# Ledger of designs, part 14: peptides against a protein of PDB entry 1Y74

Target 1, 57 residues: chain A of PDB entry 1Y74
Amino acid sequence: LGLERDVSRAVELLERLQRSGELPPQKLQALQRVLQSRFCSAIREVYEQLYDTLDIT

## One batch from the design tools (peptide; aimed at target 1 V7 V34)

Design b2_p20_7_s2 (made by RFdiffusion4, then SolubleMPNN; from b2_p20_7, 11 letters changed)
Fold by OpenDDE base, seed 3:
Structure b2_p20_7_s2 (fold): chain B 57 residues (1-57), chain A 20 residues (1-20)
Amino acid sequence: as target 1 above (57 residues)
Amino acid sequence: SELQRKLEEFEEAQRLAELL
């Protein structure tokens, strides 16, 4: 499981898209803020802990 | 706020998960 890496990659892509100006930057920035929020980080960490501990199939 | 409440709930769940 590599959710942290995948989220980090998604944020990198969003930053590049914002700099290009090809898409509405405000909505992209809002999505980036959500992905980098403490709330989403907490959800990710809970999921990763459960995945590692419970061996969910 | 509602968001702060949800954040705290997930932080509590995270602490519990780390103990398992």
Scores: peptide ipSAE 0.028, ipTM 0.547, DockQ to the pose 0.029
OpenDDE base, seeds 1, 2, 4, 5: peptide ipSAE 0.022, 0.027, 0.023, 0.022; ipTM 0.510, 0.523, 0.514, 0.509

Design b2_p20_7_s3 (made by RFdiffusion4, then SolubleMPNN; from b2_p20_7, 12 letters changed)
Fold by OpenDDE base, seed 2:
Structure b2_p20_7_s3 (fold): chain B 57 residues (1-57), chain A 20 residues (1-20)
Amino acid sequence: as target 1 above (57 residues)
Amino acid sequence: ERRRRLEEEFERAQRLVEEL
């Protein structure tokens, strides 16, 4: 699974959008903080391990 | 507090899955 890389890419895009000033930076920063939260990391890691173990095609 | 408990349960679930 590439979920870690996809989340990292989403965070990078959010940081670019925050620098452009085209969107309310506080909402983008809040979304970035959610994606980088220990909670979202733990969910991702459990999902990745379950996917690798269960071999769900 | 409620968030911390949920994070701790996910970390427990992660360790259990890593042992499978």
Scores: peptide ipSAE 0.049, ipTM 0.574, DockQ to the pose 0.028
OpenDDE base, seeds 1, 3, 4, 5: peptide ipSAE 0.032, 0.047, 0.038, 0.046; ipTM 0.524, 0.569, 0.561, 0.568

Design b2_p20_7_s4 (made by RFdiffusion4, then SolubleMPNN; from b2_p20_7, 14 letters changed)
Fold by OpenDDE base, seed 2:
Structure b2_p20_7_s4 (fold): chain B 57 residues (1-57), chain A 20 residues (1-20)
Amino acid sequence: as target 1 above (57 residues)
Amino acid sequence: SRRQRQLELFRRAEELARLL
């Protein structure tokens, strides 16, 4: 899956966008906070374990 | 083992449920 890597990359891109000023930085920062939240981390862990358990191809 | 993975999934699901 590599969800942890993908989330980390998404956060990195959000940080770059915040520095560019092309988009409202506060909304980008809010999205970053959501992606880095304990809630989203817990969901990611459940999904990763689900795929490991069910062996979905 | 498959059973151990299922137990781990259950534990993580319980952790998630406690956050809701």
Scores: peptide ipSAE 0.073, ipTM 0.660, DockQ to the pose 0.023
OpenDDE base, seeds 1, 3, 4, 5: peptide ipSAE 0.066, 0.072, 0.031, 0.068; ipTM 0.648, 0.654, 0.516, 0.647

Design b2_p20_8 (made by RFdiffusion4)
Pose (drawn by RFdiffusion4):
Structure b2_p20_8 (pose): chain A 57 residues (1-57), chain P 20 residues (1-20)
Amino acid sequence: as target 1 above (57 residues)
Amino acid sequence: AEAEVLEALVEAAEELLEAL
């Protein structure tokens, strides 16, 4: 689906901006936690697992 | 903002499950 690429790209993108420290890192750190959080991991596994399910069903 | 992003992701997942 691209979520792994887009989310993992967002994670590093948020860290990237964090490394520069130019814009409010607070909201960016929040996103990193949102996408890295184990919770969004299970949900992300759903999107991937769901696509496979389509191929099965 | 974290909650809103999480809610949007959950709602998108629920919509996909209902479509199935």

Design b2_p20_8_s1 (made by RFdiffusion4, then SolubleMPNN; from b2_p20_8, 9 letters changed)
Fold by OpenDDE base, seed 1:
Structure b2_p20_8_s1 (fold): chain B 57 residues (1-57), chain A 20 residues (1-20)
Amino acid sequence: as target 1 above (57 residues)
Amino acid sequence: LEEEVLRALLEVVEQLLRTL
């Protein structure tokens, strides 16, 4: 499923941006927290269950 | 570097939003 990979890639990119110090880290950290939140994980789980059930190609 | 990483991040976020 692409969604877990895409979330992981987004987090990786946010961590790289935070390490560069070129941007204020607060907004990047906030976005990372959203992507790693229980809410985002729950949406991902619903998506994965629906995808598996419907066998969407 | 920053702009390229920000573009890649935007593409990922857009893909996430399309799947939700």
Scores: peptide ipSAE 0.113, ipTM 0.644, DockQ to the pose 0.083
OpenDDE base, seeds 2, 3, 4, 5: peptide ipSAE 0.109, 0.110, 0.110, 0.111; ipTM 0.639, 0.642, 0.642, 0.644

Design b2_p20_8_s2 (made by RFdiffusion4, then SolubleMPNN; from b2_p20_8, 10 letters changed)
Fold by OpenDDE base, seed 5:
Structure b2_p20_8_s2 (fold): chain B 57 residues (1-57), chain A 20 residues (1-20)
Amino acid sequence: as target 1 above (57 residues)
Amino acid sequence: LEQELLDALLEELRQLLETL
């Protein structure tokens, strides 16, 4: 789904930015932690359940 | 490279928020 793809892509970009070493990693790491948090996972799960239930095309 | 990656990250975050 779009939300899962967007989260995964955002995390990938954050990891690339951290590896480059051109920016202080603290804020990037914090954002990555948020995106991979249980809270964000729960939101994604609810979104996916609603999407499946409503049969949105 | 850094700026391009940062811009891409911001765009993905915008798309994520729009999807919700």
Scores: peptide ipSAE 0.387, ipTM 0.832, DockQ to the pose 0.080
OpenDDE base, seeds 1, 2, 3, 4: peptide ipSAE 0.385, 0.378, 0.384, 0.386; ipTM 0.831, 0.829, 0.831, 0.832

Design b2_p20_8_s3 (made by RFdiffusion4, then SolubleMPNN; from b2_p20_8, 14 letters changed)
Fold by OpenDDE base, seed 2:
Structure b2_p20_8_s3 (fold): chain B 57 residues (1-57), chain A 20 residues (1-20)
Amino acid sequence: as target 1 above (57 residues)
Amino acid sequence: LEEQVRQELLDLLDQLLKTL
């Protein structure tokens, strides 16, 4: 699904920004932790299942 | 590089918020 891809891409971009050192790493790490949290993963799974059930692409 | 990556990230986050 687009959601999983977009979350994965967002994490990748955050990692690149962290390595560049151009932005405050603490803020980037906080956002990365939110996106990779169990809570975010659970919400993603619910939405993925909902979209699958409703046959929404 | 930073600005382009930052903007792509913002666009992705906006799309995620619309789907959640």
Scores: peptide ipSAE 0.137, ipTM 0.693, DockQ to the pose 0.079
OpenDDE base, seeds 1, 3, 4, 5: peptide ipSAE 0.133, 0.137, 0.133, 0.126; ipTM 0.690, 0.691, 0.690, 0.682

Design b2_p20_8_s4 (made by RFdiffusion4, then SolubleMPNN; from b2_p20_8, 12 letters changed)
Fold by OpenDDE base, seed 4:
Structure b2_p20_8_s4 (fold): chain B 57 residues (1-57), chain A 20 residues (1-20)
Amino acid sequence: as target 1 above (57 residues)
Amino acid sequence: LEEEVRQRLLELVDQLLDTL
């Protein structure tokens, strides 16, 4: 689903921003940790199941 | 480059929040 792709892309962008050194990495790393958390993954899984069940495009 | 990546990240976060 678009959600998994968008989360993965958001993490990739955060990793690029952290490597540039142009921004303080701590807040970017904190956001990355939230997006990669078990909580965020569980919410994503529930949404994916709902979209599959409801045939929402 | 940073600003473009930052804007794209904000757009993705906004899209994610709209789906929640």
Scores: peptide ipSAE 0.052, ipTM 0.537, DockQ to the pose 0.081
OpenDDE base, seeds 1, 2, 3, 5: peptide ipSAE 0.051, 0.051, 0.048, 0.050; ipTM 0.532, 0.535, 0.532, 0.529

## One batch from the design tools (peptide; aimed at target 1 V7 L13 L23 L35)

Design b2_p21_1_s2 (made by RFdiffusion4, then SolubleMPNN; its pose is not in this set)
Fold by OpenDDE base, seed 3:
Structure b2_p21_1_s2 (fold): chain B 57 residues (1-57), chain A 21 residues (1-21)
Amino acid sequence: as target 1 above (57 residues)
Amino acid sequence: ELLRVLEEARELLRRAEELLA
């Protein structure tokens, strides 16, 4: 499970898209904030704990 | 602190929903 890495990669890609100007930056910034939020981090942590504990695939 | 996190979550979920709509 590499969810933390995948989220980090998504944030990186969003930053690059914002700088390119190909898309309106406001929505990209909003999505980036969601992914970097304490809420998202907490949900990710719970998911990873359950994944490790229950060995759900 | 928990209330702050929940308030932030509410706002961010609203923004995420707007992006997915």
Scores: peptide ipSAE 0.031, ipTM 0.511, DockQ to the pose 0.061
OpenDDE base, seeds 1, 2, 4, 5: peptide ipSAE 0.030, 0.028, 0.028, 0.028; ipTM 0.508, 0.509, 0.506, 0.510

Design b2_p21_2 (made by RFdiffusion4)
Pose (drawn by RFdiffusion4):
Structure b2_p21_2 (pose): chain A 57 residues (1-57), chain P 21 residues (1-21)
Amino acid sequence: as target 1 above (57 residues)
Amino acid sequence: ALEEAEEALEEAEEAVEEAEE
């Protein structure tokens, strides 16, 4: 689906901006936690696992 | 939670666009 690319890209993109430290890193750190959080991992696995399910069903 | 994850990506894209400006 691209979520792993997009999310992982957003994670590193948020850390990238964090490395620069130009804009409010607080909200950016929040997003990193949201996408990196184990919770969003299970939801993410659902999107991938769901696409496979479509191929099965 | 699904919608929040999607909004979080949109917010990350907007934050990058603002940083580029």

Design b2_p21_2_s1 (made by RFdiffusion4, then SolubleMPNN; from b2_p21_2, 11 letters changed)
Fold by OpenDDE base, seed 3:
Structure b2_p21_2_s1 (fold): chain B 57 residues (1-57), chain A 21 residues (1-21)
Amino acid sequence: as target 1 above (57 residues)
Amino acid sequence: AVEEVLRALEEVRRLEEEARA
């Protein structure tokens, strides 16, 4: 599935957007923190396991 | 695989409860 890699890429893009100043940084930073949270990682793990087992589409 | 799902769900539940406290 590679969801971990996709989330990591999303975080990287959010960091670039914050540095560019094109958008208010506060909301971008908040989203980045959510994506990097242990809670989000645990949910991602559940999703990946279910996807692999049940072939969720 | 099912056992791993159950363990991960338990961790999610724990973290969710901690976030609500």
Scores: peptide ipSAE 0.098, ipTM 0.624, DockQ to the pose 0.032
OpenDDE base, seeds 1, 2, 4, 5: peptide ipSAE 0.089, 0.091, 0.093, 0.090; ipTM 0.619, 0.622, 0.620, 0.618

Design b2_p21_2_s2 (made by RFdiffusion4, then SolubleMPNN; from b2_p21_2, 11 letters changed)
Fold by OpenDDE base, seed 2:
Structure b2_p21_2_s2 (fold): chain B 57 residues (1-57), chain A 21 residues (1-21)
Amino acid sequence: as target 1 above (57 residues)
Amino acid sequence: AVEEVLRALREVEELERRYEE
């Protein structure tokens, strides 16, 4: 599993997009906040737990 | 593309709002 890493990478990419100005930076910042929220973290944790339990390789 | 990713993230944002977390 690399979901935590993937989320971190997504946040990094959003930061780059914000600096580029190609997209509305305020909207990108909002999306970044979602990815770093307690909600997103909880969903990730549940997913990882289920994945490990079921051993769906 | 990037637009598809942003759309998906906006949907997640709506879900977060519903659960108030």
Scores: peptide ipSAE 0.062, ipTM 0.599, DockQ to the pose 0.057
OpenDDE base, seeds 1, 3, 4, 5: peptide ipSAE 0.061, 0.061, 0.060, 0.054; ipTM 0.594, 0.597, 0.597, 0.585

Design b2_p21_2_s3 (made by RFdiffusion4, then SolubleMPNN; from b2_p21_2, 10 letters changed)
Fold by OpenDDE base, seed 3:
Structure b2_p21_2_s3 (fold): chain B 57 residues (1-57), chain A 21 residues (1-21)
Amino acid sequence: as target 1 above (57 residues)
Amino acid sequence: AVEEVLRALREVEELERRAEE
């Protein structure tokens, strides 16, 4: 599954946007924290387990 | 395994409950 990689890439892009100063960093940092939250990680884990078990293609 | 899915679902349910409080 590319989901973990896609989330990691999204976090990386948010870090770059924060460092560029093109956008207010506070909302970007909040979104980054959401994506790195245990809640989002748990949902991702459920999705990955279901994908592996049910062969969701 | 189905058991791992059920464990992960329980973790999500607990995290959702905490987010609503």
Scores: peptide ipSAE 0.073, ipTM 0.579, DockQ to the pose 0.034
OpenDDE base, seeds 1, 2, 4, 5: peptide ipSAE 0.070, 0.071, 0.067, 0.064; ipTM 0.570, 0.576, 0.559, 0.562

Design b2_p21_2_s4 (made by RFdiffusion4, then SolubleMPNN; from b2_p21_2, 8 letters changed)
Fold by OpenDDE base, seed 1:
Structure b2_p21_2_s4 (fold): chain B 57 residues (1-57), chain A 21 residues (1-21)
Amino acid sequence: as target 1 above (57 residues)
Amino acid sequence: AVEELLEALREVERLVEEAER
């Protein structure tokens, strides 16, 4: 399933943006923390269960 | 958590738009 990979990639991209200093880091860090939260993981698990059940290509 | 996500996304959108100008 692509969602775990996409979330991991989004976190990596946010880390790169934070290191570049082009953008204020505080909100990027907040978004990164949300993507790594138990809430995001729980929503991902529900999505993956629905995806498997519905056999979405 | 959802409210914080939405606020963070909106702020990132604004900051990206400003940086692209």
Scores: peptide ipSAE 0.047, ipTM 0.535, DockQ to the pose 0.313
OpenDDE base, seeds 2, 3, 4, 5: peptide ipSAE 0.043, 0.046, 0.046, 0.047; ipTM 0.524, 0.533, 0.532, 0.535

Design b2_p21_3 (made by RFdiffusion4)
Pose (drawn by RFdiffusion4):
Structure b2_p21_3 (pose): chain A 57 residues (1-57), chain P 21 residues (1-21)
Amino acid sequence: as target 1 above (57 residues)
Amino acid sequence: EAEELAEEAEELAEEAEELAE
């Protein structure tokens, strides 16, 4: 689906801006936790697993 | 450049929220 690419890109993109430290890193750190959090991992797995399910069903 | 990247990050976060909904 691209979620792994887009999320993992967003995570590193948030860290990338964090490395620069130009804009409010607080909200950016929050996103990183949101996408890196184990919770979003299970939901992420669902989007991937769901696409496979479509190929099965 | 940093502002553009931040806007892209926000769009991606919004798309992720929309998908989660």

Design b2_p21_3_s1 (made by RFdiffusion4, then SolubleMPNN; from b2_p21_3, 14 letters changed)
Fold by OpenDDE base, seed 5:
Structure b2_p21_3_s1 (fold): chain B 57 residues (1-57), chain A 21 residues (1-21)
Amino acid sequence: as target 1 above (57 residues)
Amino acid sequence: DLQELYQEVLELYQRFQELLQ
């Protein structure tokens, strides 16, 4: 679903920015950790279940 | 780029707001 894709895309962009040197990587890495956290994964799962139940594509 | 990252993070935030009100 959209949320899983959005998280994956955001992580990809954060990894690219960390390698580009455009910004100090520490805060970008911290944000990446939040997006890949168990909390974010649990919220994504709830979101996906709701949209699956409502048949929203 | 940074603009694209901000947009993707904002979309995630909006989806979380829909769940949490």
Scores: peptide ipSAE 0.051, ipTM 0.554, DockQ to the pose 0.362
OpenDDE base, seeds 1, 2, 3, 4: peptide ipSAE 0.047, 0.048, 0.046, 0.049; ipTM 0.549, 0.549, 0.545, 0.552

Design b2_p21_3_s2 (made by RFdiffusion4, then SolubleMPNN; from b2_p21_3, 12 letters changed)
Fold by OpenDDE base, seed 1:
Structure b2_p21_3_s2 (fold): chain B 57 residues (1-57), chain A 21 residues (1-21)
Amino acid sequence: as target 1 above (57 residues)
Amino acid sequence: EAQRLYREVEELYRRLLELLR
């Protein structure tokens, strides 16, 4: 699903931003932690199950 | 470079919010 790819891409970009040192790393790390949180993963799972159940392609 | 990557992250975040509505 597009959501998993978008989350993975957002994390990749945040890691690159942290390594560049152009922005305060702490706020970027906090956002990365939210995207990699069990909460975000659980919402993704619910979303995927709804799409599977509703047969939304 | 950082501003470009920040805009890409912001756009991804907006898409994520739209999917959750």
Scores: peptide ipSAE 0.085, ipTM 0.623, DockQ to the pose 0.687
OpenDDE base, seeds 2, 3, 4, 5: peptide ipSAE 0.085, 0.085, 0.083, 0.085; ipTM 0.625, 0.625, 0.619, 0.623

Design b2_p21_3_s3 (made by RFdiffusion4, then SolubleMPNN; from b2_p21_3, 10 letters changed)
Fold by OpenDDE base, seed 4:
Structure b2_p21_3_s3 (fold): chain B 57 residues (1-57), chain A 21 residues (1-21)
Amino acid sequence: as target 1 above (57 residues)
Amino acid sequence: EAEELYREVLELYERLLELLQ
């Protein structure tokens, strides 16, 4: 799903940005934590169910 | 490269926010 791919890509990029050291890692890490939170996972689950049910691409 | 990656992150966040309305 687009949402899952976008979340996964965002996390990947945030991890790369943290490793680069070009930006303060604290805020990037906080954003990553939000994206990997149970709340965000629950939202993804709802969207997954909607897209599965409606067969939306 | 960090600036380009950061821009891509922002675009992804914007799309995620649009889904949350």
Scores: peptide ipSAE 0.131, ipTM 0.710, DockQ to the pose 0.778
OpenDDE base, seeds 1, 2, 3, 5: peptide ipSAE 0.131, 0.130, 0.073, 0.130; ipTM 0.710, 0.708, 0.608, 0.709

Design b2_p21_3_s4 (made by RFdiffusion4, then SolubleMPNN; from b2_p21_3, 14 letters changed)
Fold by OpenDDE base, seed 5:
Structure b2_p21_3_s4 (fold): chain B 57 residues (1-57), chain A 21 residues (1-21)
Amino acid sequence: as target 1 above (57 residues)
Amino acid sequence: RAQREYEEVLALYERYLELLR
């Protein structure tokens, strides 16, 4: 699923950026928290249901 | 590298937000 892949990729990059220390880790972590929030998870769940129903890969 | 990777994060986040609008 596109949305799930996008969020997963964004989180992966944010974790890498936090480890590198080249950018302010706290702001990166805050953005990661938003992407991994319950709200974002709920939206992804809705999209997953729609994609499952329509059999979209 | 960090700037490029951060820009990719922003682009992915923007695409996510566009789905919500």
Scores: peptide ipSAE 0.328, ipTM 0.828, DockQ to the pose 0.833
OpenDDE base, seeds 1, 2, 3, 4: peptide ipSAE 0.318, 0.319, 0.317, 0.314; ipTM 0.823, 0.825, 0.823, 0.823

Design b2_p21_4 (made by RFdiffusion4; failed a check: too like the target's own chain)
Pose (drawn by RFdiffusion4):
Structure b2_p21_4 (pose): chain A 57 residues (1-57), chain P 21 residues (1-21)
Amino acid sequence: as target 1 above (57 residues)
Amino acid sequence: SLEEDVSELVELLERLQESAE
């Protein structure tokens, strides 16, 4: 689906901006936690696993 | 640049919102 690429890209993108430290890193750090959080991992696995399910069903 | 990175982040967030919908 691209979620792994878009999320993992967003995570590093948030860290990338964090490395620069130009804009409010607080909200950016929050996103990183949201996408890196184990919770969004299970949900992300769902989107991937769901696409496979479509190929099965 | 910063503006490019921010635009890219916004686009990614919009795509994630659309995917969540």

Design b2_p21_4_s2 (made by RFdiffusion4, then SolubleMPNN; from b2_p21_4, 8 letters changed; failed a check: too like the target's own chain)
Amino acid sequence: SLEELVAELEELLQRLRELLS

Design b2_p21_4_s4 (made by RFdiffusion4, then SolubleMPNN; from b2_p21_4, 8 letters changed; failed a check: too like the target's own chain)
Amino acid sequence: SLEELVRELQELLERLERLLQ

Design b2_p21_5 (made by RFdiffusion4)
Pose (drawn by RFdiffusion4):
Structure b2_p21_5 (pose): chain A 57 residues (1-57), chain P 21 residues (1-21)
Amino acid sequence: as target 1 above (57 residues)
Amino acid sequence: AAEELAEEAEELAEEAEELAE
């Protein structure tokens, strides 16, 4: 689906901006936690697993 | 450039929220 690429890209993109430290890193750190959090991992696995399910069903 | 990247990050976050809904 691209979520792994888009989320993992967002993660590193958030860290990238964190490395520069130009804009509010607080909200950016929040996103990183949101996408890296184990919770969003299970939800992410759903989107991938779901696409496979479509190929099965 | 940093602002453009931030806007892209916000769009991605909004898209992720929409998908989660």

Design b2_p21_5_s1 (made by RFdiffusion4, then SolubleMPNN; from b2_p21_5, 13 letters changed)
Fold by OpenDDE base, seed 5:
Structure b2_p21_5_s1 (fold): chain B 57 residues (1-57), chain A 21 residues (1-21)
Amino acid sequence: as target 1 above (57 residues)
Amino acid sequence: DARRLYEEVLALYRRLEELLA
């Protein structure tokens, strides 16, 4: 939920930065790959599962 | 503004680190 939103927002911002050309895109793209990786997704799922279990919004 | 967007990304990164570290 919150974490998923944050990750999605980060990816969106990174894509905008890459398109602007104001910064070298290589490292930005690498960070985007990490945030969109299966690893990051798995961590997010665990996080959200815990919040669902604990009834934390 | 590249700087603004960078700072926003950095802030999100910090939040992620606080969660994972």
Scores: peptide ipSAE 0.082, ipTM 0.627, DockQ to the pose 0.724
OpenDDE base, seeds 1, 2, 3, 4: peptide ipSAE 0.080, 0.077, 0.076, 0.067; ipTM 0.622, 0.618, 0.620, 0.592

Design b2_p21_5_s2 (made by RFdiffusion4, then SolubleMPNN; from b2_p21_5, 11 letters changed)
Fold by OpenDDE base, seed 1:
Structure b2_p21_5_s2 (fold): chain B 57 residues (1-57), chain A 21 residues (1-21)
Amino acid sequence: as target 1 above (57 residues)
Amino acid sequence: MAEELYREVEELYRRLQELLK
């Protein structure tokens, strides 16, 4: 689904930014931890269930 | 690179708002 792809892409970009040193790595790592959190996983699961229920392709 | 991350995070945030509102 689009949300899973966007989370995965955002995490990939955060990992690249942490390696580049353009921004403070600690703040980027904190944001990455939020995106990889159980909260984001639970929201993704709800989103997937809603799309399955609404038959949105 | 930072602007691409900002756009992806903004879109993610928008989708989360649409789900939770």
Scores: peptide ipSAE 0.046, ipTM 0.574, DockQ to the pose 0.387
OpenDDE base, seeds 2, 3, 4, 5: peptide ipSAE 0.046, 0.045, 0.046, 0.045; ipTM 0.577, 0.574, 0.573, 0.574

Design b2_p21_5_s4 (made by RFdiffusion4, then SolubleMPNN; from b2_p21_5, 14 letters changed)
Fold by OpenDDE base, seed 5:
Structure b2_p21_5_s4 (fold): chain B 57 residues (1-57), chain A 21 residues (1-21)
Amino acid sequence: as target 1 above (57 residues)
Amino acid sequence: ELERLYQEVLELYRRFQELLS
């Protein structure tokens, strides 16, 4: 669903930002860890169950 | 490109905040 795609896109963008070296990487890396955490995965699972019939783009 | 990428991340962050608020 859309939330899973959004998380994957966010991680991709954060990795690009970190590789650019134009911003301090620590906060970007911390946000990436949150998006890839068990908590975020659990929330995504609940969201996907509630909105299984919806197409979120 | 850096500014565009940064803004996309902020937009996604906003969407997540709305979901959790």
Scores: peptide ipSAE 0.055, ipTM 0.553, DockQ to the pose 0.656
OpenDDE base, seeds 1, 2, 3, 4: peptide ipSAE 0.049, 0.049, 0.048, 0.049; ipTM 0.549, 0.548, 0.545, 0.549

Design b2_p21_6 (made by RFdiffusion4)
Pose (drawn by RFdiffusion4):
Structure b2_p21_6 (pose): chain A 57 residues (1-57), chain P 21 residues (1-21)
Amino acid sequence: as target 1 above (57 residues)
Amino acid sequence: AAEAEELAEEALEAAERVLES
């Protein structure tokens, strides 16, 4: 689906901006936690697993 | 700075899309 590329890209993109430290890193750190969090991992696995399910069903 | 703001908006849009989904 691209979620792993888009989320993982967002994660590193948030860290990237964090490395620069130009804009409010607070909200950016929050996103990183939201996408890295184990919770969004299970949800993410759903989007991937769901696409496979479509190929099965 | 404008580029950093665009990148931040893209990251926000990606996160919002995941939360909305």

Design b2_p21_6_s2 (made by RFdiffusion4, then SolubleMPNN; from b2_p21_6, 13 letters changed)
Fold by OpenDDE base, seed 5:
Structure b2_p21_6_s2 (fold): chain B 57 residues (1-57), chain A 21 residues (1-21)
Amino acid sequence: as target 1 above (57 residues)
Amino acid sequence: RAELEREAAEAEAIVEALLRA
């Protein structure tokens, strides 16, 4: 679903922002860790399963 | 700088959309 792609895109952008050095990287890195956490993955799975069950595109 | 600002805005928009989903 679009949610997995959106999370992956967000992580990619956060990595680019960190590498540039123009922004304090620590908060960006923390956000990246949250998006890649087991918690976030579990929420995404529930979300995707719900929409699969409801046949919502 | 403009490229980074655009990337930051895109990242912010994605995160905001995720929080509202």
Scores: peptide ipSAE 0.154, ipTM 0.710, DockQ to the pose 0.613
OpenDDE base, seeds 1, 2, 3, 4: peptide ipSAE 0.132, 0.124, 0.147, 0.150; ipTM 0.678, 0.671, 0.706, 0.706

Design b2_p21_6_s3 (made by RFdiffusion4, then SolubleMPNN; from b2_p21_6, 14 letters changed)
Fold by OpenDDE base, seed 1:
Structure b2_p21_6_s3 (fold): chain B 57 residues (1-57), chain A 21 residues (1-21)
Amino acid sequence: as target 1 above (57 residues)
Amino acid sequence: MEELREEFQRAEEIVRRLLEL
């Protein structure tokens, strides 16, 4: 899907930027707070549950 | 600095798993 490719590419770019050390610590910390948010965790739990139900079928 | 990098790598792995579903 186009969105899946775009998000996968964004993740790859974030890995490269994290390895370069060129990212301001404040921006990295802000992104970490979003990814560790209760909202991101709740989405993860829903998708994990859907995956577990599809793998059993 | 290393701890923040490790935490970000964990969050990134979660995002990758969400994209494989």
Scores: peptide ipSAE 0.042, ipTM 0.504, DockQ to the pose 0.088
OpenDDE base, seeds 2, 3, 4, 5: peptide ipSAE 0.036, 0.032, 0.034, 0.043; ipTM 0.479, 0.462, 0.494, 0.508; seeds 4, 5 fail the geometry check

